# Designs tried in a protein design run: peptides against a protein of PDB entry 7UQJ. Part 4

Target 1, 160 residues: chain A of PDB entry 7UQJ
Amino acid sequence: PELYQNFNITPPRGVLFHGPPGTGKTLMARALAASCSSDERKITFFMRKGADILSKWVGEAERQLRLLFEEAKKHQPSIIFFDEIDGLAPVRSSKQEQIHASIVSTLLALMDGMDNRGQVIVIGATNRPDAVDPALRRPGRFDREFYFPLPDVKARFKIL

## One batch from the design tools (peptide; made by RFdiffusion4, then SolubleMPNN)

Design b1_p8_3_s1 (from b1_p8_3, 4 letters changed)
Fold by OpenDDE base, seed 1:
Parts: C-alpha cells; structure tokens; sequence
Structure b1_p8_3_s1 (fold): chain B 160 residues (1-160), chain C 160 residues (1-160), chain D 160 residues (1-160), chain A 8 residues (1-8)
C-alpha cells in the first residue's frame, strides 16, 4: 500500500499468483504483507482458502466474502489473500452451478467495488489458473498475474 | 540498503530480474523496495518502464536517465526499478541504431558510476533477457541475475 | 516473524530455497529479512555460507553453529540464512565422513531445538538440493522448500 | 517443494 502511494502507481486491485503447487505463491503474498507492514502502519493480512469459504459457510459464502472485504476496508491498509482461489471461483462448466456462479459474481462485485484510493490489495493464489473464472482475470480485478513457476525447461513450453 | 550495511556485504549495483511475462519480476522488485523501507529510513523506489523512457523523451532519454540516477542518489537509500528493460537496452543488432546505442552507453556509464558505498540498487526486469545488451549483464552492472521462471511440470518430478 | 504471530500460523522452523545458480535464492532471503524488519522491530539477519562454516572453523564448526543459533535467539526476531547449505550439510555418502555427520547432526539438533514460539527462521539456499542431507528436509527442519527455477533451457540458451 | 508461502 504505502509503496504505491509513494510511487504514484495505481495499486492493483488484484494480483493473481498462479503456478504449480509448492512454487511460492503464499510466501510471496505473506512476504509482501510483511514487507508493506511498518510499525506505524501495520498492513492487516487476511488469509482465506477458496475451498474453506465454500465448505465452512454452506449458504453464507457470499456474506462471508462481503464481511471479509468490509473488514479489510476497516483495517486499511490491508491485503486479502485467497489461497487456492480455484476452489472459490471455478470456471462455470455447467448451467447447474448457480451457487458457484453467485460466489464468483459476489467476488467480482467486491473487486469492482474497491476504490482505487483504497489500500486493500487482493491476492489470489492458484495451482490451476485455467480453473479460475476468466471474469476474475479482467482489468480492475485480478488484472495482474504473477506466475510462480517450476524450474525445469519443459514446463515453460506448457505455459506459453 | 540497510540490509547490506548490517551484513558487510557489498550491495549489488544491479540485479536483473528475468523470466517470461507474468512471472512476478515487478512484484518482487516492489516487495524488495517495501521490505527495505522502514519508518525511520524509507527506501525511495523509482519505477520506470524501458519503453516509456524511449518513447516519452525522444532525444532526452539520456538526460532523463541521468536525472533518474541523480534523483536516486539524492534520495538514498533508493531502488531504481526498470520494468521491461529490454525496451531500454535492446541488443545492438545493426550499426544504424545509434540512439539505442547511446542510451545503453548512458545506462552503462551510470551503473559504472555508482559508488559501492552508495545505497542505490538498480533492478532491471525483462521478459526477454536475450534482448538485453550483454554489456549490462557484466560485473559492476546487472552482475546479479534473478530468474523468474515458468512452472516446469517436469522439474517438479525431479525435486519431489 | 510478526507475520506469523499476527496470523496464528506456526512459523516454519526452516525453509529450503533450492534451484540452479543465479536463480535468486540469496536475494529472496535478503528481501524476506528486510521485509519482516520494521523500525520498532528490526529482524536480525544472519548470513553464513555453508562452505565457509566448514573451512573457517576446522574443528569448531559445531560450536560456531551453536553460537550462531544462540545469537539468533538473543536477537529475535531473526533469520538465519545459510547460503550454499549443500556445503554445510552434504548427503552422507560414506561412513568415513564423521565430521560432516557431526555438523549435520548439530544443525538438525539446533533446528529441532527451536521452540515454535521462537522468532528465528532458518533459510537454507542450495544449487544442489540432492546434495543436502534428506534429514534436513524433514518436518520441523527445512520442512518448507522453495524452488528457485531456471528458465526453460531453450530460453536460457537464448539469454546466455 | 513447499512454497515460499509458509516461510513468512
């Protein structure tokens, strides 16, 4: 947050960390949160697992997302980190997934509703970026993607 | 900066972040800048795009580079981050690119002119490190390379 | 350190950064140390090279490791960074390497002796994770591995 | 390979 204010850079609303399991997405998010936290201005870091939002709150996932974003707004500057966001915002494969459709729509609306003056950054991490709803990857949402790669030469060709 | 002083480590003059698009080079540079910034000693982070230096300042790109390095020196400890440095320092493919040659020479001279006692770190990020002039990658310049890789599926099997 | 206390997350005792030379393991460790350092609570970063611990202290490497961990405990919150940890903790290939066996055992004991309430994080960096004793990679030690990958060999050949 | 995630 302070980093963007000091540099006249529009803070990204959302950053998507994507890459295979064990590639450092959650650490980077945490390192960024710690990095941006000073003693005078602690950045509040909110961590949620995508699957946990769906499973813990059967029927309340939308409300819990709203509360999370409101809490993050109250505790600015803040970072909301969604680990395994593919569990929260799966690509709509069939007409029958109205619940997933609603949660994704809520997340989209919450990201769209973040004022660019706000000091709330959303970081989504996924091992399956292809399983994340493309609507989340549009400008004003997770409009910045950070790929957390594996080492070996052969996977670079699979991701280009 | 403080990190290197506290550890008796010669701060690198320049670090090249290279890797495919979306591999987080810019985020790491920002995280490092924020990370090294304390409330008593804010690290000043300067961000420039390589292509923007060439396009915004037709005929003044050299002067703007000098001013950037002078400003970074005045605001020590500081980080100069060149995003898309391949746009600033293209490999000299032909004798006709005197303008690019001059800008690269200016950047080389500015990096060479950084006192090792200075608290200015230069970070260059590129998606095309093959397009970065090899002269920038020599000792005393971007003499440290940080590769921001893509996820190799096959290397994960070698490390699990 | 503060990040884990604020999030009710058990801080890892140790994190292994592994990947080929020039992949930024040392830079990440430094970035993380600086990131977690605030003005009120400077994180003390301790850097040691694995080979330097073995070579500088012929017969005292164990004692120097103990002193390093005690110093890190006294200066909490702290990070101990072992660069080239493959030089400190080589895989026991033969019964004859009693000295290496003792140093590895000391490092294991020191990592095992870190209270989960302690604000000491150990980061090991290696270019040869296969040369690191597997005992160090077990839960409660370097139970977190972060791979610092190379570019696609084909892209690396375009950049070298 | 545990992501850098859990370190901090």
Amino acid sequence: as target 1 above (160 residues)
Amino acid sequence: as target 1 above (160 residues)
Amino acid sequence: as target 1 above (160 residues)
Amino acid sequence: MIPLERVF
Scores: peptide ipSAE 0.000, ipTM 0.196, DockQ to the pose 0.071; fails the geometry check
Fold by OpenDDE base, seed 4:
Structure b1_p8_3_s1 (fold): chain B 160 residues (1-160), chain C 160 residues (1-160), chain D 160 residues (1-160), chain A 8 residues (1-8)
Amino acid sequence: as target 1 above (160 residues)
Amino acid sequence: as target 1 above (160 residues)
Amino acid sequence: as target 1 above (160 residues)
Amino acid sequence: MIPLERVF
């Protein structure tokens, strides 16, 4: 949060956490939510896994997304965290074009429909930012990306 | 490794990190690997996702597990981290009984085959410890469990 | 970063991450740095371990601190992360009073000398916030503290 | 989950 202020950067509606598996993306999102929750100002943290939303019927997945954003709006200030967001919003060019397109379009519309004044932050986490629909990575959506490198522990993390 | 020495606790062959999604299990595993890696004693960190191993043909999944443990042995001191281990080693009574049984049995054998003298620690992470085969949770395997609760978001983030 | 904006909280010059060992402090710091680095606005992340700075002759340790802050200033926006900052800035009353006092005083001066307009954030991580010189925890320095509890270890670590 | 209580 404060890092954006110091850098004169408008808080995004959406933040994409990306980096190799196990670099702490999900933990960071929770830690952020927790850190921003004071006794006086509790942030409601909504977590969904992308694949868990996608596994539902398309119309139900869309409804779940809408409901999630409505709940987040009702419980402001809030964070919506999508773990493995590439599972929810894959590139539109993938062979399952039709099913993904509706969910992606719904998510796009929900992110676009957030007033910049809203106390709702959306965080997406992925190991594969390039597998996320580029439309989600545009201004007003996940317009900020956070690369979680492997902690360059000069300890040879050979990810084999 | 050193954490176990300091507590006079025999390093387990396996440690199960469990708790709700995004509770920092994977992060902790990496942090442990990093913290145990000194300039003098670099720990090799092997990470696999349970589902990624399972998505292979049974014989190839078994081969990948064997190879992983062999590599970990060759690169001692080492940590093998299984993210979403419930995806690799589900309960034997699940409807896909035969395919999972062989992978689970291979993992069991590999964990049992580790000499206690080995500088190989296995860490499994799961959101569903009850979905993990109970045989993996026995002494000499994942005999230590670490619950990663949700940071009780009610844990008083006193932003002073 | 963004959570501070939403909460109308002035970004601190310094943030202290504290909590038990292995609670993800170092990882959080890296993730924050990475997260704040967009393709357009890369944040330079400087990491030092407190003990590694202290292990040098006092005059060299002071010089290293000055150089670090100068480099961070030159590479704005930047984050200076001190891992194990209690190793760098122990309480002045500890038996090695004289050597630590000069390093602490140098760090204090460097933090005080940062213009609030500077795009340099200092993050200290410690397992022992009470071992950190209280002077560092005052307004304009590490004036924000972030407790990394153990993922509520009171959630039943059944160490069987 | 690591409750990051007092950060930023």
Scores: peptide ipSAE 0.000, ipTM 0.303, DockQ to the pose 0.067; fails the geometry check
Fold by OpenDDE base, seed 2:
Formats: C-alpha cells, sequence, structure tokens
Structure b1_p8_3_s1 (fold): chain B 160 residues (1-160), chain C 160 residues (1-160), chain D 160 residues (1-160), chain A 8 residues (1-8)
C-alpha cells in the first residue's frame, strides 16, 4: 500500500498467484504478509479457500465474503488470501453456476468497492488461471498476475 | 527494507522461520528476496548453513561471519539466510560448546552492530526453534518468528 | 498413478528430485501427493530421510525398508519419499560402505520388485545427485530425474 | 514477468 503511495502507483486491489500446485503460492502470500508486518505495523492475514466458499458457506457465502472484507478493512493493513480461487468455479450444475455467479459477483463488487485508500490487498492463488473468471482478472481487481513456475523440472509433468 | 523506511518502521534485524522440515522455509526466504528485488533494486541473497558454520569454518567461523555481514552491508539491500540455524547448537563436547559460544556470540554482536539504517535482513531457518540459542531470539536479533506449518495436505501423513 | 494410466504410460518406479537445497524438492513431492489425492482417492505419503536409514536403522535398515515398501503397497496409491537420499552414501569407513552396499542393494531389490501394476511411486530428493549410487539411477529405479533449479531470483545469488 | 516488487 504505502510503497504504492510512495511511487504514486495505485495499489493493485488484487494479485493473482498462478502456477502448478506446490510452487509456493500460499507460502509466498504468507511471506509477503510477514515481510510487510513490523512490530509497529502488523499486517492481518486472512485466508480462505475457494472451495470452502462454495461448500461450507452454501447460502451464506456472500454474507461471509462481505464480513471478511469488512473485517479486513477494520484490521488494516491487511491481506486477504484466497487459496484455490479456481474452486469458486461452478461444478457443472445450473444451480452451482448461479451460486458461482452470485459469489463471484459479490467478490467483484467487494474488490470494486475497495477505495484505493484501503490498505487491503487481495491475493488469489490458483493452479488453473484459466478457470478463474475473466471478470476477476480485469483492472482494479486481480489485475496483476504472478506465475509461479515449477522449478525447472525438465519433466514435462503433463499433469493433465 | 524500503517498505520499512516508507513506514518509518525499523526493519527487523532478524526473522526466524521455524516449522517442520519441507514446509518451504528456504523457498520462502528466496521468494522474499525475489519479491523485494526489482530490475532497479536487486536484493543480494546470501545463504549459509548453520552446520557449515560450525564444521567447515572451524577456526575461521567468526571471521567468515564478519566477512559475510560486511559483504551483505556492501551489497545492500541484502538478505542473509541461515539455513538450519539450529545446527549452530553445540555438539555435546566442551570444545564445541566453546566454539558455539564464540560463533553465536559473534553472530549476536553482528546482529546488534547492524545499524538500523542497514538494509540487511537476517533470516534464520530451523526445524527446531527450541534448539536455537535464546540469545538469538531477543529483540534486535531474531525478534520475529514465523511458523511454517505443514501444508494441510489432506493426504494422511502416516509419518510412522 | 491415474495420470499414467490415462496416458498408458508405465508409471516410473522412481523419480529423483535433485538440485540445490531449498529449491522445493520436498514441497514438490508433497504437492504431487496432494494434487493426486482426491476425496475419492487418497494418496498415502511416506517420508524417510537417507541419513536416518543409515543411522537410526543400523542393523534393521533392510527390514525397515522392506516394511516401508510393504506398507506403501498395502496403502496404494502411495508415494515413498526419500529425503536427502545422498545421506545413504557411506561415510568413509569400509564398514559403512558395506552397510551402504547392503541397504542400497535392498532398496534396489525393492524398487526392482515393484510390479508395474503397483501404484507406489518412489521419490528420492538429493542436493547431490552425483552422491547417489548410479545403480539407483538405472531404468526401473530412479530412472527419471528432475532438476530443481534455484528460482531465477535475479537477486545476485552470490553462492559463495 | 511482472516483478513481485511492483505488487508491494
Amino acid sequence: as target 1 above (160 residues)
Amino acid sequence: as target 1 above (160 residues)
Amino acid sequence: as target 1 above (160 residues)
Amino acid sequence: MIPLERVF
């Protein structure tokens, strides 16, 4: 946040960490929170899983997202980390598509509603960036993407 | 470093990464160095093993530590990463305890002698935080501790 | 396992992860186990250290290896991860060379005795691939090698 | 590759 203020750069509202599983995305997000946390300025780190938003929060997912963002705003500076954000993708049922559309729409609105003065960074991690709703990847949302390559394991692990 | 300057926060001189082996402590330290490295501002990353300090540097360990910290200061901003810092623990010989006390004392003095203006972060990684000399964990040294939990790999780790 | 079935590819009996320390070899092995674990198909992950096989299992190392492979077979699909497999290298004593030869011979026999129908993958991790017995690297054993480079952290890694 | 620094 303040790094961006010092550079007159609008802080990205969201950063997408993408790459194969186990490339350290979650670890990186935590480390960033840690590195930005001082004794004087503790960054509050909130973690949620995309799959948990759909499964555990069925019917209340939108409310829980709102509460999460409110709590993150209350505890600024803060990081909201969505692990497995591709897990917000609907399973192929029309009902889940509606739930997904509603939840993702809520997340979009929450990211859009973050005033640039807010010291809340949202980090999404995914193994499947193509499964992340393109609407989340637009400017003012997850507009920065970081690829976590496999360490140059010359094995083409075609994890198909 | 600059994050702390921008926040008027004294950069922690040292951070202790602790947790089970293979939780990504070393990867995290490197990732932090990478995250803080821009094309304009390259962070220099120095890596040493605790066991190497005691074994490979017998008789010169203190001098090598001094040179390491001088080189880290010369190449600011920098990270000194001590992997397996618990390997600085004495082997149960009185001679090794004296060598340990001397080397750890030197490390303490080097950490204490880092002027707060220095853009040198020291990261220690250990699988056994309790084996790290409590003197290293005092304010102005490794005063921040980060626990690296096992990834919640729902794989039933039967660690037999 | 199923990835290999889906490609009609004989699953490698063994995979060697090699590269500098802290490149994420252990994390990758765990992440692979996690990624291959579904709610329907839990992969059992077994972890052993090469140095522990020589030191903790003195006199019973062969039996413990057999039991490990039997247990891995019983809990298929499974991954056996040997961390620091270079720690199976003899310390410069003729007695340790014989113990090494016996233990490595047992491991070779266990890897050779894995019927291709077995859903047991053996992953060895080493910082020193050249210290791994070439016999372990032959076809039907650790016949696939993956180099884990240092993340291309444009940080001037002065690996002094 | 956006340097991670530009994010923080």
Scores: peptide ipSAE 0.000, ipTM 0.218, DockQ to the pose 0.079; fails the geometry check

Design b1_p8_3_s1 (from b1_p8_3, 4 letters changed)
Fold by OpenDDE base, seed 5:
Structure b1_p8_3_s1 (fold): chain B 160 residues (1-160), chain C 160 residues (1-160), chain D 160 residues (1-160), chain A 8 residues (1-8)
Amino acid sequence: as target 1 above (160 residues)
Amino acid sequence: as target 1 above (160 residues)
Amino acid sequence: as target 1 above (160 residues)
Amino acid sequence: MIPLERVF
């Protein structure tokens, strides 16, 4: 939030971090939360994993998402980090697809329901951006995408 | 230590990891320590934070640094990791500057007092290499500097 | 691999990285792969996610595991990183349990079938070590466990 | 369970 306030940039409601696994998406989200926190203004960092959201019964998963967004709104400025947000994407089984669709719909509604004045940023991380529901990648949601290349292993190796 | 022994390279007494926050400096220091540890030869990893050193009364901070280096020497091969070593740099208040100067002087003396045959490596991490006392960055101290770029921001910017 | 060769230490066949989400397990595995690679000796880093293994039909998942281990053996020294290896653990549904049991059994057989002379290390990462099949955590498999604490968010938050 | 601090 504050990083964007400092730039007078409307904070994106959602940012998608994508790239090969272990490219530091989670670390960057944490680092952003850390770098945006100051001694005076702590950014509260909320983290959930897509798969952990799906492991709950639909109604409880939705409730937990709502509570997460409420808590994030209550503790502004805040970041909600969804690790492996592709884990919220429909899995190729129809019954799981309906469950996923409900959870994704709830997430969409929660992102759409964030007022632009809110100091809540949502960061989704995925290794499979194409597996993320395109509806999540629309303006007003995860409208900013950041590719995390493999840290050029060659560039690190040249120093060792 | 052993990584450098394997290369027949005189282990640097000190390595400075620098780069933007969340570039994985701390994680790399940990990873290096883990990678250098084996079942038979554990590298003992000592971690301190610059600010945590400063939070103590000067005489106790210096004592803790001495104890840390003694313990690291006792548990060779070892790594001393100072996270946010720029937190040992003088903050813009004169009274804190004197305290910092004493702690920095103690750290310099401890690094200079490491015999080249010692299997103790000191890693400092900072987001602000220019805030690190230049005396720490001299030969025989933090004489090797590793830049941790933001995972290639240029590749990120092309998607924004 | 090479790190352990340099120490004359039998490389662990498997290492379990566990700890809260975003504690840098994946990044550590990559950093280990990077730190163990040199300009002359690249460690090939193979990565799979537990959930991605399960998303395949049992016979194809097993085939992909075999191919992965064959490729890792072909490209020695190498690391196989399984992110979210708890995703290979039985989910509380009986039909999925049988599928999971077959995949886990294949993984166990592949780990057991690694000759101690092989330069292949398997790293599993999980947020839920207790959800990992105890058979995977036995000697000759994931016999080494590394806890990744949450980087003490409190210590970071106090400086930010 | 080996603490990272002992291995690192």
Scores: peptide ipSAE 0.000, ipTM 0.203, DockQ to the pose 0.183; fails the geometry check

Design b1_p8_3_s2 (from b1_p8_3, 5 letters changed)
Fold by OpenDDE base, seed 3:
Structure b1_p8_3_s2 (fold): chain B 160 residues (1-160), chain C 160 residues (1-160), chain D 160 residues (1-160), chain A 8 residues (1-8)
Amino acid sequence: as target 1 above (160 residues)
Amino acid sequence: as target 1 above (160 residues)
Amino acid sequence: as target 1 above (160 residues)
Amino acid sequence: MQVLKRVF
């Protein structure tokens, strides 16, 4: 938030972290939440897994998403992190496609309903950016995308 | 491998990375593979997800595990990384319990069959160490465990 | 330490992680400490922030540095991680320059006083390698440098 | 982390 205010950059409503598995997407999101937390200003970090939105929230996924965004709004400044957000994507069944479409539609509405003055940031992480619903990747949603490359041997020697 | 040879420490056959989600377990495994890779000695990194062993390898899970270990042995020095290894744990169904038991038994046999002179390291990552089959956590298997704590606010400010 | 002994590579006394902010420098340092820790050989990880050495240790910074190195020596094998080590650099005031010079001089003396057989590694992380005192970057101190690149402009535009 | 501080 404050970096964006100081650069007159409107903070993105949503950020997509994408790249091969184990490139540090989830770790980065947690690191963000914590670095922006000062002793004076604690950032609340909410984490959900895309597959859990479909499987653990069976029949309540939309309600749980609304509650999550309400809680995030109450606990500003806050980060909502969706790990494996491509796990919202339907498996090969028409019934799962409808459930996915409803969940995605709810998530879109919740992201679109965030006031520009809010201190809620949404981060999605995926290994499969092309498996993320294209509607989530439009301007005003996950409109900022970060590629997490595989560390090369040199980058990994730097990472170790 | 070489660290262990030079310390006369037998390289662990298996290492378990455990701790809360997004603490960097998968990133660490990739980082290890890359740091131990030099220009002269490339470590081959094989990655599988525990849930994929059950779901994508339906009817072939044991065969695919054997092939994975054979490939890892051919491409020494190598790391086999199992992300979400607790995803091998049975869901509460008798049929899935038998499939799990067979896959776990195969993985155990493959780990036990690794020659002490081999340059294959197996790394398992989990958010739920207690959901990992206890047989995998016995000496000679995942006998080294690394806890990945939540970065505290201070640690997160450092991770950013 | 042990990798270095086993490769007959003298362990660097100090490693500098540098690169743009949020490239995983601190994450890497923690990851290293954890990967080199086994159940049989726990690496003790000490972490300090460069700005905290100036601000939280006002009037005691040199004493706290000595105590830190003594503790690290007692708890070998150990890693001392300095996050934002460029935060030791003076802000544009003559009084802060003298305090910085004294702290840097103390850190140099502590690094130079590490026996080659010691199992203490010092890691400095910075976003501003040119703001790190050049004396810290000389051979026998932070003599190994690792660049953490920004994910490309597209990945930065995604991360920003 | 500091890129992330620049992001937040």
Scores: peptide ipSAE 0.000, ipTM 0.332, DockQ to the pose 0.065; fails the geometry check
Fold by OpenDDE base, seed 4:
Structure b1_p8_3_s2 (fold): chain B 160 residues (1-160), chain C 160 residues (1-160), chain D 160 residues (1-160), chain A 8 residues (1-8)
Amino acid sequence: as target 1 above (160 residues)
Amino acid sequence: as target 1 above (160 residues)
Amino acid sequence: as target 1 above (160 residues)
Amino acid sequence: MQVLKRVF
């Protein structure tokens, strides 16, 4: 936030963390939230797992997403972290088309509505960025992507 | 490693990271592996997800665990990280008793056999330490436990 | 890197991560390096521990620092991470004055020379920012500081 | 908080 303010840069509305499993995406998001949280200015970090939203919120996923974004807006500055966001917002062409499409559309609308949502940052984490609806990866949504590589195969053959 | 050598302390054979979801367990394990990896002495980091072992290794989970520990022994110094270890080693009284019991018993034996396994450290991560077989939490196995709290409910109601 | 390029912002020559022990500084540095590393554009992450530089490089610490920065320049884009940088760059008034002064002066010169060093970012981590030579914390060096708070004491009494 | 607020 302050970095963007100091540089007169519009903070990304959303950041996508992607890369192989266990590369530290979820941790980075938390470390970001924790490191952005001072004693004076705590950041509220909302975490949801994409698949859990679909499974636990059957028929209410849209409402729960709206509520999450409202809560995040109420508790600014805040971070909404979606772990395994590909489970929440799959490509619209997936066989369970209608329910996924509605959740994706709701998330899109919620992200697009962020201009008036102040100091809320959305972070999505995925191991499958290509399984995330491309509409979410457009400017004004997850317009920043951070790849979490495997530590280099040589650094990781030294880690593997 | 070196810390244990300098103090003549037997390195823990296993470390259990436990605490609520998303508290950074998996990341800490990776960060430990990466921090212990120097240019001169790279640590090999094996990661497995407990539930993935059961689902992907149907009928071969024991063999794959043995292979994993052999591979870790071959690539010393190494860390074996089990994410969601409660999915791999549930309490022996769970309804799917026999298959889980065999995997738990194999993991127990593999950890007990670590005296001769040199510079291999096992890290288990779980959100449900009580769902992990208590036999795994005994001395000589996961004898060190690290709790990863939620960032405070106030830091986490600022994070939730 | 790209964030700075896209905004025509001069990337900080150095970033100081500071805060209490165990707040995730080292983890964040690694996760940043990992997140900035894509399949197309790998970032080379050099990690050194400040105290290890002094202890392992007795009489050669300056040369090793130069070599590290040369290596980082050769492997651009790169991150040099100094964990416990207060051990490498203590305040010039510390009783072991001369050797520390020379290493500090070398690091200062190496950071000042970064204008011609392309896509190299230096990250220092410390638990004692006041123990770091103030000259390192000036513009053009560690001109960005990041405080890693304790997760709130109640969150941390669940971590301890 | 201030750490990543200053970088991000």
Scores: peptide ipSAE 0.000, ipTM 0.286, DockQ to the pose 0.199; fails the geometry check
Fold by OpenDDE base, seed 2:
Structure b1_p8_3_s2 (fold): chain B 160 residues (1-160), chain C 160 residues (1-160), chain D 160 residues (1-160), chain A 8 residues (1-8)
Amino acid sequence: as target 1 above (160 residues)
Amino acid sequence: as target 1 above (160 residues)
Amino acid sequence: as target 1 above (160 residues)
Amino acid sequence: MQVLKRVF
């Protein structure tokens, strides 16, 4: 946040971490939250899993998303991390598609309603960027994408 | 790079990742290279091992370092990752100390010769920050240091 | 493998990586596969997700597990990585419990049937070690457990 | 991380 204020750049409201599983997306998000936290400025980290939004929040997903964003605003500077955000896209039932559409529309509205001056960053992580609703990937939402490749085989040697 | 230009902050030319082995230094460097890569902007990742600079590049280490930096400049935005950069510091032979001194001086010159507007980031990783030549750790070189702690000892017991 | 042969220690057939989400379990497994791979000795890495075993392998999960272990044996040295292995435990239907029991019994038999001289390592990853069938966690199976803690908040500061 | 985000 402060960086972008000092430089008159609108901070990205949302960042999409994408790439193969086990490339460190969730780890990076946690590392970012922690690294952006100082003794003077603690960053609050909120984590949700895309599949949990559909499965655990049955009938309250939209309300829980609103509460999450309200809490994140109250505890700013903050990061909202959606792990497996592609898990908002259910497999092929008309009823699940309707629930998906309502949850996605709520998330869109919440991201669009974030004041550009706010200190809430939304990070989505996915292994399937093409399974993320394209509307979430538009400017003002997840408009920055970070690819997490498989460490190149030649490059993997140095992790031990 | 772009963030620093927009912010009139000189990007760090070099970042030192330090901490005990297995703390994810190399992994983080890869995750960073990957995360900073988008579909529109691929980041090229160059990786060298400090010990390989001394052992594999016998008699050509300085030339190979120059070529590495030239390739990194040609393929910018890029990251040069030196894993085990403390492996440039040989143990206790006068001949190895001379080779170290020449390689270190070459690396210093290459880091000093990076235009602040360039999109080449140098990351050094070490388990022994005190074995890294202090000249490499000065401003304009590895002037940012990131400590990778051991996951808490209580948490490590479950890894054995 | 070779280390254990030299020391007359039976290599663990299975290792359980457990800890909060985003602690690097999957990443570590990939790093291990890659790091144990040399130019002379490539390690083949097989990855399955526990939830995919139940959902994608409907009616063939046992056969697919057998084939996976056969392929891993054929391409040894190899790692079989089960991400979210707790996803073999379904939530609360008698029919899903029977499918779980059959899949788990098959996995048990496959792990028990691995010759101690084989170069196949099985890695399970979970965020919920208590949701993993205790039979899988017995000696000769996932008999080594590795806890992946959240990076300590104080420790996260140094990733800045 | 901010440094690295800035660097990229």
Scores: peptide ipSAE 0.000, ipTM 0.186, DockQ to the pose 0.170; fails the geometry check

Design b1_p8_3_s2 (from b1_p8_3, 5 letters changed)
Fold by OpenDDE base, seed 5:
Structure b1_p8_3_s2 (fold): chain B 160 residues (1-160), chain C 160 residues (1-160), chain D 160 residues (1-160), chain A 8 residues (1-8)
Amino acid sequence: as target 1 above (160 residues)
Amino acid sequence: as target 1 above (160 residues)
Amino acid sequence: as target 1 above (160 residues)
Amino acid sequence: MQVLKRVF
């Protein structure tokens, strides 16, 4: 947020963290939320898991997403972090695909409806970037992607 | 491994990483595996998710756990990392509770059967330490616990 | 700290994280401070930047270092993290070299004066390990070094 | 981190 204000740069509305499991995507999102928080200016960090949007919010997922975005907007500056955002993908049934399509469509609409002036940043994390709906990865949504590689073998050596 | 050898300390057979989601448990486990690997001495890192042990290994979970520990023993020095180890907990059905009990019992036996001379370390990560079977948290198993707190407000300040 | 107590291992008084910029040195130091904190036992994390020790503490840098170590000792268990510790190096002036020598000498004395029984760990991070005063890298000071490599070329490609 | 710090 402050870096964007200082540089007159529109913050990305959405950032996609992708890479193998345990590469620090979730930790980085939290570290960012932490690093941008001051004594004077706390950044509120909202976290949800993609699979929980489907499984825990059965029949109310769209409503819970709306509430999440409203709460994030109310508590600006804020970060919404979706861990395992690929967990929004349909699990092997036509009925789950319809539910998925509705939830993804709601998330798309919520991301599109974020005014550029808002201090809400959305971060998605995934181990499967190809399983993330391409519509989420378009400009104005998750339009910045960061790869989190496995620590290289050479990276392993010098931590000794 | 080397730290333990250099200090003549028996490595903990099992380490439990616990704390809120996205506090870096999985990243730390990978960083540890990385940091302990040299050009001459690679540490093999095996990762499994607790929920995958129940859901993906239906009817063969015990066999897959045995194979995992055998493979880890073959590729010493090694780390077995169980992410979301609380995902071994029964999903609210008596049949799943029996399967859970069998899988947990197998994991307990595998941890107990690790010779103290082995260079296999087991790391469990959870957001819900109270949902981890207390038998796993006994001496000789996950007998070392590390809390991964949310970055405190004061920890937020100095990432700026 | 607890790992060292449980193993009767003298914790390293100082750990040097080195490697290219943006490799996660600061993140790892915070993750370590976090991971070693429990609900019952918070680890206090103190962070300073090497360049800030020279530039922000003009004429009082030695006093501020002493205060930092005293505060860390008072709030044990604690971590003192020096980010960009190579920023203690003189910027191309004889007067800055004298100030540097005094500050480094003070830091050396503070690290040497840490009783082995203290639960204060000092972590230095640098992108330029060769620019870190060799006296800081001696046994009893930053005697453990951890390299943080650039994510390999293949890992760089997917950040684009 | 530096890149991400530039992104926030």
Scores: peptide ipSAE 0.000, ipTM 0.332, DockQ to the pose 0.070; fails the geometry check

